# Ledger of designs, part 17: peptides against a protein of PDB entry 6J54

Target 1, 223 residues: chain A of PDB entry 6J54
Amino acid sequence: NENLFASFIAPTMMGLPIVTLIIMFPSLLFPTPKRLINNRTISIQQWLIQLTSKQMMAIHNQKGQTWSLMLMSLIMFIGSTNILGLLPHSFTPTTQLSMNLGMAIPLWSATVFTGFRYKTKTSLAHFLPQGTPALLIPMLVIIETISLFIQPVALAVRLTANITAGHLLIHLIGGATLALLNINTMTAFITFTILILLTILEFAVALIQAYVFTLLVSLYLHD
Target 2, 42 residues: chain B of PDB entry 6J54
Amino acid sequence: QFQFTGIKKYFNSYTLTGRMNCVLATYGGIALLVLYFKLRSK

## One batch from the design tools (peptide; aimed at target 1 M72)

Design b1_p24_1_s3 (made by RFdiffusion4, then SolubleMPNN; from b1_p24_1, 15 letters changed)
Fold by OpenDDE base, seed 4:
Structure b1_p24_1_s3 (fold): chain B 223 residues (1-223), chain C 42 residues (1-42), chain A 24 residues (1-24)
Amino acid sequence: as target 1 above (223 residues)
Amino acid sequence: as target 2 above (42 residues)
Amino acid sequence: TVLELLALIEATFQTLLELLGKLL
């Protein structure tokens, strides 16, 4: 079991947490544009950011549009860290529940407080679904209140579980492939093929989970 | 649109204001219950 | 609606988990 989870241990160098450098590394992949016409890489990045920004913020009013910078930075961070985490022998910070909670809780609280500040009536009314029988109102309000507090946990756990599960599966199948190399070459080849297909899937999952995380934060802001 | 009279005008599950009032009433009731049990324990 | 979208996301997540479980 230690071998299975060894890749999820926060790396340290001489007792110093190198994880901070790992978290900051993706920022180097997105340099600020300085030219009128930038390189292809920067142009593609900006185009992708603009596309996702338009898509995600389309549901928000002008006040909600102010969150576009933060939400786009969030998706770029999570997406880049998830993709980099799929490199061999890499550490993915987003596999740590503490990291994801550290992002989810403040963002969720900010959206909830913003909702109560600007849309107080609608936010309070959200605790009671429309058309609820009168006798069930108190119970349902309590349930909905509990549901609200579960949102940041669900947001963090969803991201953590998806990324961790993918990494774990790649590790297991990769280990099985290596073990089968000297036992049965044909079986090892089949297992290796599955590993490749799974890796491709995990690249997609990595981007999807980044998008879903950011989208849900955006939706909570929209109420 | 829904038209309610009496208490249902202020406490209903259909209108925005009605839903808000129901939520506030529920929280108020819970607060009063907590207060009651706190005072009872003394 | 937001609730429907959330339900769709959860359904997709469950589908992915099921697929993952089948691969294991």
Scores: peptide ipSAE 0.127, ipTM 0.757, DockQ to the pose 0.022
OpenDDE base, seeds 1, 2, 3, 5: peptide ipSAE 0.060, 0.040, 0.030, 0.089; ipTM 0.729, 0.725, 0.723, 0.744

Design b1_p24_1_s4 (made by RFdiffusion4, then SolubleMPNN; from b1_p24_1, 17 letters changed)
Fold by OpenDDE base, seed 2:
Structure b1_p24_1_s4 (fold): chain B 223 residues (1-223), chain C 42 residues (1-42), chain A 24 residues (1-24)
Amino acid sequence: as target 1 above (223 residues)
Amino acid sequence: as target 2 above (42 residues)
Amino acid sequence: TVLTLLQAIEATFKTLLEILGKLL
């Protein structure tokens, strides 16, 4: 069982953490455009970034649109790291809860504080849903305040849990397929097929989780 | 259109200002309760 | 915010189901 989590241990070489290099590596895959018309791959990347930016920022006003660069950089970072993490024998930094909390807490706090700074009345009013009966107001306000503080935790845990669970499942089924190759080739073929389907699903989950993470941060900013 | 008069004007769950006041009142009440128990324990 | 979270979760599940539907 200890071998199951070996892939989630932060890699170090000679006591130096390689995690920093792994985190910086995805940035090399997205070069900055230098020409008006770039290569096909870069053009597709820029097009996707523009589409996602339009979708994400359509909800926000002009003040919220100032966060577009931050949110787009976040989605690109999380998405790229998650996809690269699906490579065999790769390490995904987003499987580390500490990293995701490190992203979630500051972004959440920034969104909440910006809400209180510019929209104090509306942000305070969000603690009480509309149309609540008068007797339930104090209880509901307490619940909503607790919900607010759970948001950064839920944001981080959701990302970590989904990516980690996917990696564990791929590892377990992969190990099972290898074990079954020596026992029964037919059953091994079935498990291998499941593994392929699962890997495709995990690619989708990797992108979706990145999108959800940034979307929720964006929604918290919008309030 | 809900026209509330008196205390209901300031403490409404439908209006933005009313909701804000309700939230502030609840926080104030909780703060007073905490203060009361803290002073009582001394 | 809770409603927006639920909507976001619902949207993600919908997208996952769409992807699964395309795969199957």
Scores: peptide ipSAE 0.078, ipTM 0.719, DockQ to the pose 0.025
OpenDDE base, seeds 1, 3, 4, 5: peptide ipSAE 0.022, 0.023, 0.070, 0.071; ipTM 0.699, 0.701, 0.714, 0.697

Design b1_p24_2 (made by RFdiffusion4)
Pose (drawn by RFdiffusion4):
Structure b1_p24_2 (pose): chain A 223 residues (1-223), chain B 41 residues (1-41), chain P 24 residues (1-24)
Amino acid sequence: as target 1 above (223 residues)
Amino acid sequence: FQFTGIKKYFNSYTLTGRMNCVLATYGGIALLVLYFKLRSK
Amino acid sequence: VFVLTISAMFFAMAFLFQQILSLL
């Protein structure tokens, strides 16, 4: 009975303040120069695009490359609006489940209607995988179509659920430091757990590769 | 001029990318179950 | 509020795409 942890009961609030100012704000963090040689703070933003525009370009290699100049604007928005919210009292728009159901469905249904305007037969004849055996036709085409309509829900709910799960362990491990007016040796170990956990919460950039890239496999497989 | 800089890009891919009507239908129906539960409290 | 959030997200994505188009 040496080190008794404590806890504080308080409501964890994902309120909704004025949002249309908070959305526009990580646009003005990125400027654009009309010059040849640039000023060494855009120049490491301009080099960071020319890396990851050479990885969502190399798989497709078609006349579906026209679509890939918009998929690098989808990686900078939820690459920035997940990184801004690690600050003390900031608010992330990708916490709320509302706009991610508007980021998945206008993009996911922009992929099944891409081959239906050009191929019109073999886009969902991709439901036919192989040289057809006879005992498992109805066990297949009720499976590979129930794992198609999962995909818009499987794209948007995997983003909201773990971004806001990073914010609660910021509070609750952080709020147990403030309510630790018991023995002071264990206060530093909870603080040291925080400053490790904030390094893991820069996997909010690593969860944007897993949004643009399973949108490319959900685009490269249909087209 | 927030148009003609990206007007060549719109009619290229908004043929399939501007289908927010399925989002508007799935969003407008999602408005209907929440005003109904508060009506029945 | 949801329609306004979607319209502000579309306007921010079209404005950020116009910056990347003149950056490359």
Fold by OpenDDE base, seed 2:
Structure b1_p24_2 (fold): chain B 223 residues (1-223), chain C 42 residues (1-42), chain A 24 residues (1-24)
Amino acid sequence: as target 1 above (223 residues)
Amino acid sequence: as target 2 above (42 residues)
Amino acid sequence: VFVLTISAMFFAMAFLFQQILSLL
């Protein structure tokens, strides 16, 4: 069982954690543009950023659009780390719950405090859904309060669980495929096909989880 | 538009102000209950 | 620079949470 989780241990070199270098590495893949017409790779990156920014900021007013830089940096960071984590023998920082909580709690707190600062009446009213019968008001307010505090936990756990589960499945099926190569080539081919389909799915999941994480933070800001 | 009269004007689940007042009343009630039990335990 | 600063902040928070969890 320890062998299955060995890939999720934080890597160290000479007793020093190299997690800092791993977390900072994705930032090197996104250079700042210096020319009006950039290279093909930078142009594609800028195009993707513009498309995602237009979609995510469409639900926000002018005050909410101030968060555009933060939200776009967040989606690029999570997306890049998740994709790089799918490389063989790579460590994915987003598999660590501490990493995801470190992102979720401050962002959640910032959205909640921003809501209370600028829209105090609306934020307080959000604890009671519209049209609630009078007898259910106290219970529902308590439930909505609990729901608010579960939001950062759900945000972090969702990202951690989905990425971790994907890595475990790839590892298990990959190991099974290698074991079956020596037993039966036909069954190994079937498991290998499943592995390919799973890897394609995990690429999609990696991007979707980055998007959902950022979208939910954005949605909490909108409320 | 719902026309509310009396206490329902201030405490309702349809208007923004009414919902806010209901939430504040609920938190106030909980705070008073906690205070009551805290004072009783002393 | 902004992405680097955000990454550093997230790392710092993650490190703090890891330390807190290690104490529990």
Scores: peptide ipSAE 0.027, ipTM 0.711, DockQ to the pose 0.057
OpenDDE base, seeds 1, 3, 4, 5: peptide ipSAE 0.026, 0.026, 0.025, 0.026; ipTM 0.707, 0.705, 0.720, 0.700

Design b1_p24_2_s1 (made by RFdiffusion4, then SolubleMPNN; from b1_p24_2, 19 letters changed)
Fold by OpenDDE base, seed 1:
Structure b1_p24_2_s1 (fold): chain B 223 residues (1-223), chain C 42 residues (1-42), chain A 24 residues (1-24)
Amino acid sequence: as target 1 above (223 residues)
Amino acid sequence: as target 2 above (42 residues)
Amino acid sequence: LLLEMLQAVLETLNRLLSKLLELL
């Protein structure tokens, strides 16, 4: 069982953490445009960023649009790291729960704090849903309060679990294909086909999880 | 849609202000309970 | 009145369940 999670161990060089460099690496894939008409790759990137920005920020008012830069940077970061993590024997920082908590907790706290700062009445009223029976109000408020504190944990665990499960499946199926090459070539071919389909799915999951993470952060801000 | 009078005007689950007041009352009640147990332990 | 109260409780429960499902 330990061998299965060996790829999830944080890499170090001479006792120094390389994880920092790995985290910073995706930033190099998104250079700042210098020309009015850039290369095709940069143009596509900008187009995607604009589309995602419009989709995410359509929910927010003018005050909420100030968070657009941060939210877009977050989705680009998580998305790029997740995609790069699907490379063979690559390390994905987002598989580390500590990293996801490190991102989720401050962002969640910021969203909750901004909600209380600018919309105090609405934020307080959010702890009690509309139309609740009077006898259930105290208990429901407590449950809603607990739900609020579970939000960052759920956000981090969702991202971590989905990415980690995907990586684990890829490694397991990949290992099975290699083991079956010498046993039964036909079954190995089937398993390899499943692996290919799974990798495609994981690419989609990587992008979806990045989007969901950022979207939920934005929704918590708007609530 | 709803017209409330008396205490229901301030503590209701339908209006924004009523919901806010209910939440504050709940937190206040919890705080009082905590205070009671703290004073009891003393 | 009891049926209305029960319906209100069920609606509240449905809301809680939906919120819980959103967390998952």
Scores: peptide ipSAE 0.217, ipTM 0.789, DockQ to the pose 0.017
OpenDDE base, seeds 2, 3, 4, 5: peptide ipSAE 0.186, 0.172, 0.080, 0.161; ipTM 0.782, 0.776, 0.722, 0.758

Design b1_p24_2_s2 (made by RFdiffusion4, then SolubleMPNN; from b1_p24_2, 19 letters changed)
Fold by OpenDDE base, seed 4:
Structure b1_p24_2_s2 (fold): chain B 223 residues (1-223), chain C 42 residues (1-42), chain A 24 residues (1-24)
Amino acid sequence: as target 1 above (223 residues)
Amino acid sequence: as target 2 above (42 residues)
Amino acid sequence: LVLEMLDAVNETLNTLLLKLLELL
C-alpha cells in the first residue's frame, strides 16, 4: 500500500515544497492573447472558454454572469491540473484533499453568502421544500441545513476521489505491466493495452470532474 | 394559487413567505432550546 | 431546471463511478 500511495506524497526538493510550482505551472499554458489573430493554440483555448462560459452561464441572470470569469478560471485550473497529472510520474495537486477543500470551501461560502445577500427570502425558503407536511417541517429544515454544510465536503471529496482513484488504477495496471514483462510478454501486452484504454478514460474523467466541480459551484450560486 | 387564512397564512410550505417564516421559526425554536439548556446547566 | 441539471450531473457521476468500479 505504501508503494501505491507514494505517488501521492507532496514532492519536495531540499526541503522546499515544489507543490507550489506545480500548482502554478498550468497558468503558463494559457497565455494572454496580444494579437488580433493569435496562434492556433490560443485561438482554440479561447474558443473552448467561450463555449464553456456560454453553457455554464446560460442558467444565470445578469448578476450571476458576473461570476463567469471566476468560474471559467476555476474550470481551466482544475482541468489543466488534472490533465497534467496524467503525465507519467506526475504529481496531481488535485488529488490532495486539502487543496480541493481549500478551493471548495471559499467558493461555496461565497455562493451561499451571495445568495443570502441578494436573494435572502429565496435562500431561506430553500431550507424547506414545497409541499412538506407540517409535522415534518422542523426536522426537514434541520436536515436541509445539514445538507447545505455537507455540500463543500461532497464537492471536494468527489473531485479528489475521482482523480485519485484514476491515478491509483493507472499505477496498479502500470506496475503490473512492468512486473509481467519478464514473466509473460503476451500477458504484459494485454495489460498494457488496458492501461492505454484506462488512460484515455482518465483524460475524459479529468475534464468531466473539472466541469462538474465548476458546474455545481455555479448551481449553488443560482440557487 | 393558494389562499390560506390564520396561522397558515404565515406558516405554510407552499408560499415563499410561508416557507421563509417556517425556517425562521425553526431556527428561532432551536435557538431558544439551546438557550434553555444553557441556562439550565448553570 | 436546476434540480434536473443536478440530477443529470449525479447520474453522469454515478455512471462514471460504476465504470471505474468495473475496471477494478
Scores: peptide ipSAE 0.219, ipTM 0.745, DockQ to the pose 0.023
OpenDDE base, seeds 1, 2, 3, 5: peptide ipSAE 0.142, 0.110, 0.208, 0.127; ipTM 0.726, 0.721, 0.722, 0.718

Design b1_p24_2_s3 (made by RFdiffusion4, then SolubleMPNN; from b1_p24_2, 18 letters changed)
Fold by OpenDDE base, seed 1:
Structure b1_p24_2_s3 (fold): chain B 223 residues (1-223), chain C 42 residues (1-42), chain A 24 residues (1-24)
Amino acid sequence: as target 1 above (223 residues)
Amino acid sequence: as target 2 above (42 residues)
Amino acid sequence: SLLEMLKAVLETLNLLLQKLLELL
């Protein structure tokens, strides 16, 4: 089991954590445009950013639009790190629960605080669904309060679990394919095909999880 | 849409203000219970 | 979705209670 999780250990060099460099590396893949008409790669990136921005911020009013830059940077960061994590023998920072909690808790707290600051009545009323029977009001308020505090945990665990599970499956099936090469070539070919399909799925999952993470943060802000 | 009278005007699960008041009342009740048990232990 | 499901359940329960009260 130790061999399976060896790729998830935070890498260090000479006792110094190089995780910081790994986290900052994706920023180099998104250079700032300097020309009116950039190359195809930059143009596609800008187009995708604009589309995702319009989609995510459509639910927010003018005050919520202030969060656009932060939310877009978050989705770009998580998405890029997840995609890069699918490289062979690469380390994915988002597989670390501590990393995801470090992102989820502050953002969640900020959204909750923003809600209470500007929409106090609506935020307080959110703890009680409309149409609740009178006898169930106290109990339901408690449940909704607990649900609120579970949100950051669920947000972090969802991202971590999905990415980690995907990486584990890729490694396991990849290892099985290599082991079956000398045992049964036909079976090895089947497992290899499954590995390819799984890898494609994990690329999609990587992007979806980044989107869901950012979207839920946005929804918590909107309430 | 809904017209409430008496105590239901302030504590209801349909209006925004009513829901808010119910939440505050619930938290207040819990706080009072905690305070009661704290004072009882003394 | 959880809140929506809960809302739907509560709405259904409320409707049932109203029907019950009409019978009484």
Scores: peptide ipSAE 0.115, ipTM 0.730, DockQ to the pose 0.013
OpenDDE base, seeds 2, 3, 4, 5: peptide ipSAE 0.073, 0.027, 0.027, 0.092; ipTM 0.726, 0.692, 0.715, 0.718

Design b1_p24_2_s4 (made by RFdiffusion4, then SolubleMPNN; from b1_p24_2, 18 letters changed)
Fold by OpenDDE base, seed 5:
Structure b1_p24_2_s4 (fold): chain B 223 residues (1-223), chain C 42 residues (1-42), chain A 24 residues (1-24)
Amino acid sequence: as target 1 above (223 residues)
Amino acid sequence: as target 2 above (42 residues)
Amino acid sequence: LLLEMLSAVLETLNRLLLKLLELL
C-alpha cells in the first residue's frame, strides 16, 4: 500500500528540493516569439492562447482585461504541469494540496478585494439575492458569506482531487494488469484496454481542470 | 420602478442600496452579538 | 399571500441549490 502513494512524495536530491526545478520546467516548453512569422509549433501555440484569451476575457470589462496575462499564464502552467504529470513515474506538483492552496487563496483574495475596491456596492449587494423574503434575509446573508469563504477551498480541492484520483486509478489499474499477466492473459488484456482508455480520459481531464480553474477565478472577478 | 417609503426605502431586498444596507445591518448585528458574548465572559 | 410566501421560499431554495451546484 505504501507503494501506491510513493509517487506523491516530494522528490529531493542531496537535501535540496528538486520540486522547484520541476515547477520551472514547463516554462521552457513555451519559448518567446522572436520573429513575425514563427515556427509551426509556436504559431499553433500562440493561436491557441489567443483563442482561449478571447473566450475568457469576453465576459470582462476593460478593467478585467488587465488580468488576461495572469489568467493565461495560470492556465498554461496548470495545463502543462498536469499533462507532464501523466508521464510514467513523473511527479506532479499540482497533486500537492499545499501548492494548489498557495495558488488559489491569493488569486481568490485578489479577486474579492478588487471587487470591493471598484464595485463596493455591487459586491456587498451580492450577499443578498434580489427578492428574498424579509424573514430569511439574515440567514441567507450568513449562508452567502460562508459560501464565499468556501470558494477558495473548493477551487483548490477540486483541482487536487481530480488530478490525484486520476493518478491513483492509473497506478491501481496498472498494477492490476501486471498481476493478471501471470494469471489470465485475456483478463489482463481487458484491464490493459481499460487503462488505455483511462489515460486518454485523464489527458482530457487535465486540460479541462486547468480551464475550469482559471474560468472560475475569472468569474469570481466578474461577480 | 420600486418606490419604497419609510424604513423600507433603506431596507429592502429589491433595490441595490436596500440590499447593501441589509447586509451591513446583518453584519453589524452579528458583530454586536459577538461583542456582547465577549463582554459577558469577562 | 400564503402562495406568494411559499413561492418566494421555493425560489430562494432553488437559488441556494444552484449555488451549491456551482460550488461542486
Scores: peptide ipSAE 0.183, ipTM 0.774, DockQ to the pose 0.017
OpenDDE base, seeds 1, 2, 3, 4: peptide ipSAE 0.139, 0.181, 0.133, 0.095; ipTM 0.725, 0.783, 0.759, 0.708

## One batch from the design tools (peptide; aimed at target 1 V19 Q96 M99, target 2 L32)

Design b1_p25_1 (made by RFdiffusion4)
Pose (drawn by RFdiffusion4):
Formats: structure tokens, C-alpha cells, sequence
Structure b1_p25_1 (pose): chain A 223 residues (1-223), chain B 41 residues (1-41), chain P 25 residues (1-25)
């Protein structure tokens, strides 16, 4: 009975303040120069695009490359608005589940209507995988179509659920430091757990590769 | 002039990308169950 | 062209969240 942890009961609030200012703000963090040689703080933002525009370009190699100049604007928005909210009292718009159901459905249904306006037969004849055996036709086309309509829910709910799960362990491991007016040796170990956990919460950039890239596989497979 | 800089890009891919009516239908129906539960409290 | 497309996408999402905030009220 040496080290007794404590806890504080308090409501964890994901309130909703004025949002249309908070959305526009990580646009003005990125400027655009009308010059040849630039000023060494855009120049490491202009080099960070020319890397990851050479990985969502190399798989497709079609006349579906026109679509890929918009998929690098989808990676900078939720690459910034997940990184800004690690600050002390900031508010992330990709915490709420509302706009992510508007980021998945206007993009996911922009993919099944891409081959349906050009191929019109073999886009969902991709439901036919192989040289058809006889004992499993109805066990297949009720499976591979129930794992198609999962995809918009499987794209947007995987983003909201773990971004806001990073914010609660910031509070609750952080709020147990403030309510640790018991023995002071264990206060530093909970603090040291925090400053490791804030390094893991820069996997909020690593969860944007897993949004643009399973949108490219959900685009490269249909088209 | 927030248009003609990206007007060549719109009618290229908004043929399939501007289908927010399915989002508007799935959003408008999602308005209807919450005003109904508060009506029945 | 890229910054104009990024700003137009941010305005489009701001319209979705403005409608959701009016509904929440």
C-alpha cells in the first residue's frame, strides 16, 4: 500500500464553438509564392509535396492521373487539422463525426460512378473473381457486396474514432497529475508517460496516409 | 476569381465528385430521427 | 491552382459544418 493513484471525476467536453473560423485557419499557415527562388520556409513545404506526389502517382499510371492533383490537397487538410490540435487549448474539426461523413461519401461515390460512365459493365463485374466454381456463387456475391457498402462507413469512422481517442488519454493521464497531491515521486512518472504519449500522437500524420491511400486503392481497383 | 483558376478542374471531375445529393439525402434523413425523438422526449 | 483548390475544399467543408452547427442549435 505505498503508491495510491488518484482520479478526478469531471466531464470531458467536446463542445462546439464557432467552427467556420477554425476551418479556414490552417489554410493561412501555408503561403504560395509567385517567384522563382523562394524564401526557405515555403521551400521545405514545396519539397514535402514533391515527395508524396511521387507515391500517389506511381501506382495509377493511366488517364486517371487527372484525379491525383486533388488527392494531395486532401492530405494537407487533415494532415494539418490533426496536427494543430495537439496545442494546449485548441479545437480540431475532425473530432466531430459530422464532416467526416461528408468527406467519405462525396469521395467514395465519386469512384463507383467513374467506371459506370465509361465501362458500364466490367466495373462491377469485378464481382466475378475467377474461373467460377459451382458450390459458392450465392455465398460470394452476398459477401463481396456487403463488403462494398461498408467502405464509406469504414473510411470515415476509422478517422473520427482514434483521433478523439488520442485526446482523452491526453486529458486523463494529464488530469491525474493535477490530482496527485499524494506522494510526489509518482508524479514525474505520469508526466514522463505524457511526453512519450505526445510523441505517439504525432501519428496523426500517420493516419492521413491511411486515408488517402485506401482512397487510391478504392480508386485504382474500380478504375 | 476563386472560380476561373479552378474552373477547368471542376467540370472535369465534378461529374462524379459533385454527388453530395447522396450526402444530402443521408444527411436530411439523419435530421428526421433526432427531431422525432425529442418530440416523443 | 493548388492553393485555390485547397481553399475551395476548405470552404466546402465549412459549409457542411455551418449547417450542422445551425442544426445543433
Amino acid sequence: as target 1 above (223 residues)
Amino acid sequence: FQFTGIKKYFNSYTLTGRMNCVLATYGGIALLVLYFKLRSK
Amino acid sequence: MFFDLFLFFAIYLAVIMFIYQIYFL
Fold by OpenDDE base, seed 1:
Structure b1_p25_1 (fold): chain B 223 residues (1-223), chain C 42 residues (1-42), chain A 25 residues (1-25)
Amino acid sequence: as target 1 above (223 residues)
Amino acid sequence: as target 2 above (42 residues)
Amino acid sequence: MFFDLFLFFAIYLAVIMFIYQIYFL
């Protein structure tokens, strides 16, 4: 069990948390463009950022588009950390619920407060779905209020659970594959094939979770 | 566009203002109930 | 500006994790 969860233990060196350096490392992968015509890698990065920016911010008004930089930085951060986390023997900060809550709660709070500040009527009206029968209004308002407070938790847990589960599955199937190599080569080959497919899936999940996290924050801002 | 008359003009689930008022009324009612029980317990 | 905001966000999270590591782990 200790070996199973060893990859999720926050690494420390000499009593200092290396986690801080790991979290900051992805920032080095996204250098600011210095030239009019940049390197192919930088150009692709900028293109991806522009595409995602256009897609995510298309639903927002001009005031909401001011959040573009923050949301793009968020998606790139989560995406890069998740992808880097798939490296062998790497620590994934996004497997830590504390980190994801640290992202989700402030961002959710900011979107909610922004909504109440600039669109007070619409934000208050959001607690009551349109067309609700009069008898259900009090109960539904309470449920919607509870739902609002669950949003940041659901956001953080979704990211944490998906990334953590993926890493655990890769570890378990990988370990099983190695064990089966000595028992039955045919079954080991099947499990190895599953491992490869799972690894490919985890690359996709890593990006999708970054996108979904940022998209949901964006949607909360839109409402 | 729904034509509401009387109390339904201010408290309805279809208009933005009506929905807002319903929400505020609900919270106000809960607050009054909490206050009532708090005062009753003393 | 994008890089600065990205870095700021990373530092913010790094600080949170740092505090978490010191006090809770």
Scores: peptide ipSAE 0.110, ipTM 0.760, DockQ to the pose 0.362
OpenDDE base, seeds 2, 3, 4, 5: peptide ipSAE 0.019, 0.021, 0.022, 0.077; ipTM 0.697, 0.707, 0.716, 0.746

Design b1_p25_1_s1 (made by RFdiffusion4, then SolubleMPNN; from b1_p25_1, 20 letters changed)
Fold by OpenDDE base, seed 5:
Structure b1_p25_1_s1 (fold): chain B 223 residues (1-223), chain C 42 residues (1-42), chain A 25 residues (1-25)
Amino acid sequence: as target 1 above (223 residues)
Amino acid sequence: as target 2 above (42 residues)
Amino acid sequence: TLSLLLEALLRELAELASLAQQALL
């Protein structure tokens, strides 16, 4: 068990936390354009960012579109860190619940306070669904209030659980494959095939979770 | 489309203003209950 | 696998709780 969970321990070198450097590293992979016509790789990257930005901000008004820069930076950060985390013997900061809470709580608070500031009446009315019977109003308002406070927790735990589960499965199946190599080569080949398929799936999950996290933040902003 | 009169005008689950007032009334009631128990314990 | 995932989540929550206690005290 200790060997399996050793990959989730925060790395330190000479008493200094390397986690800060790991968090800043993905930012180097996305340089700013300096030319009118950039390299093919940079052009494709900018094109993808523009497409995702148009899709995510289509539901927002002009005031909501101000959040486009923050949301795009968030999806690029989470996506890049998740993909880099699938490298062998790498540490993924997004597997740490503390980091995800550090992102989720401020963003959730900002969306809720923005809603109360500019759309006070609509935000307050959101605690009571339309058409509720009079006798159920007090209880339903309380439930909806509790639901609001669960949102940041669910947002952080969902991302952490999905990424962590993927890493654990890769390690477990990988370990089983190595153990079966000396017992039965045919069975080891089957487990290795499953490992490859799982790795491909985890690449997709890494991108999807980044998108879902950002999308949910955007939906909370839209109210 | 709904025309409410009396108390239903201010407290209803179909209009935006009515829903807002219901929420505020609920929070106000809870706050008063908490205040009552706090003052009772002293 | 599911039990291991649950244990991992519980460990992370315990660490977070300990950090929260240290911050509050």
Scores: peptide ipSAE 0.137, ipTM 0.691, DockQ to the pose 0.035
OpenDDE base, seeds 1, 2, 3, 4: peptide ipSAE 0.058, 0.127, 0.093, 0.119; ipTM 0.690, 0.704, 0.683, 0.702

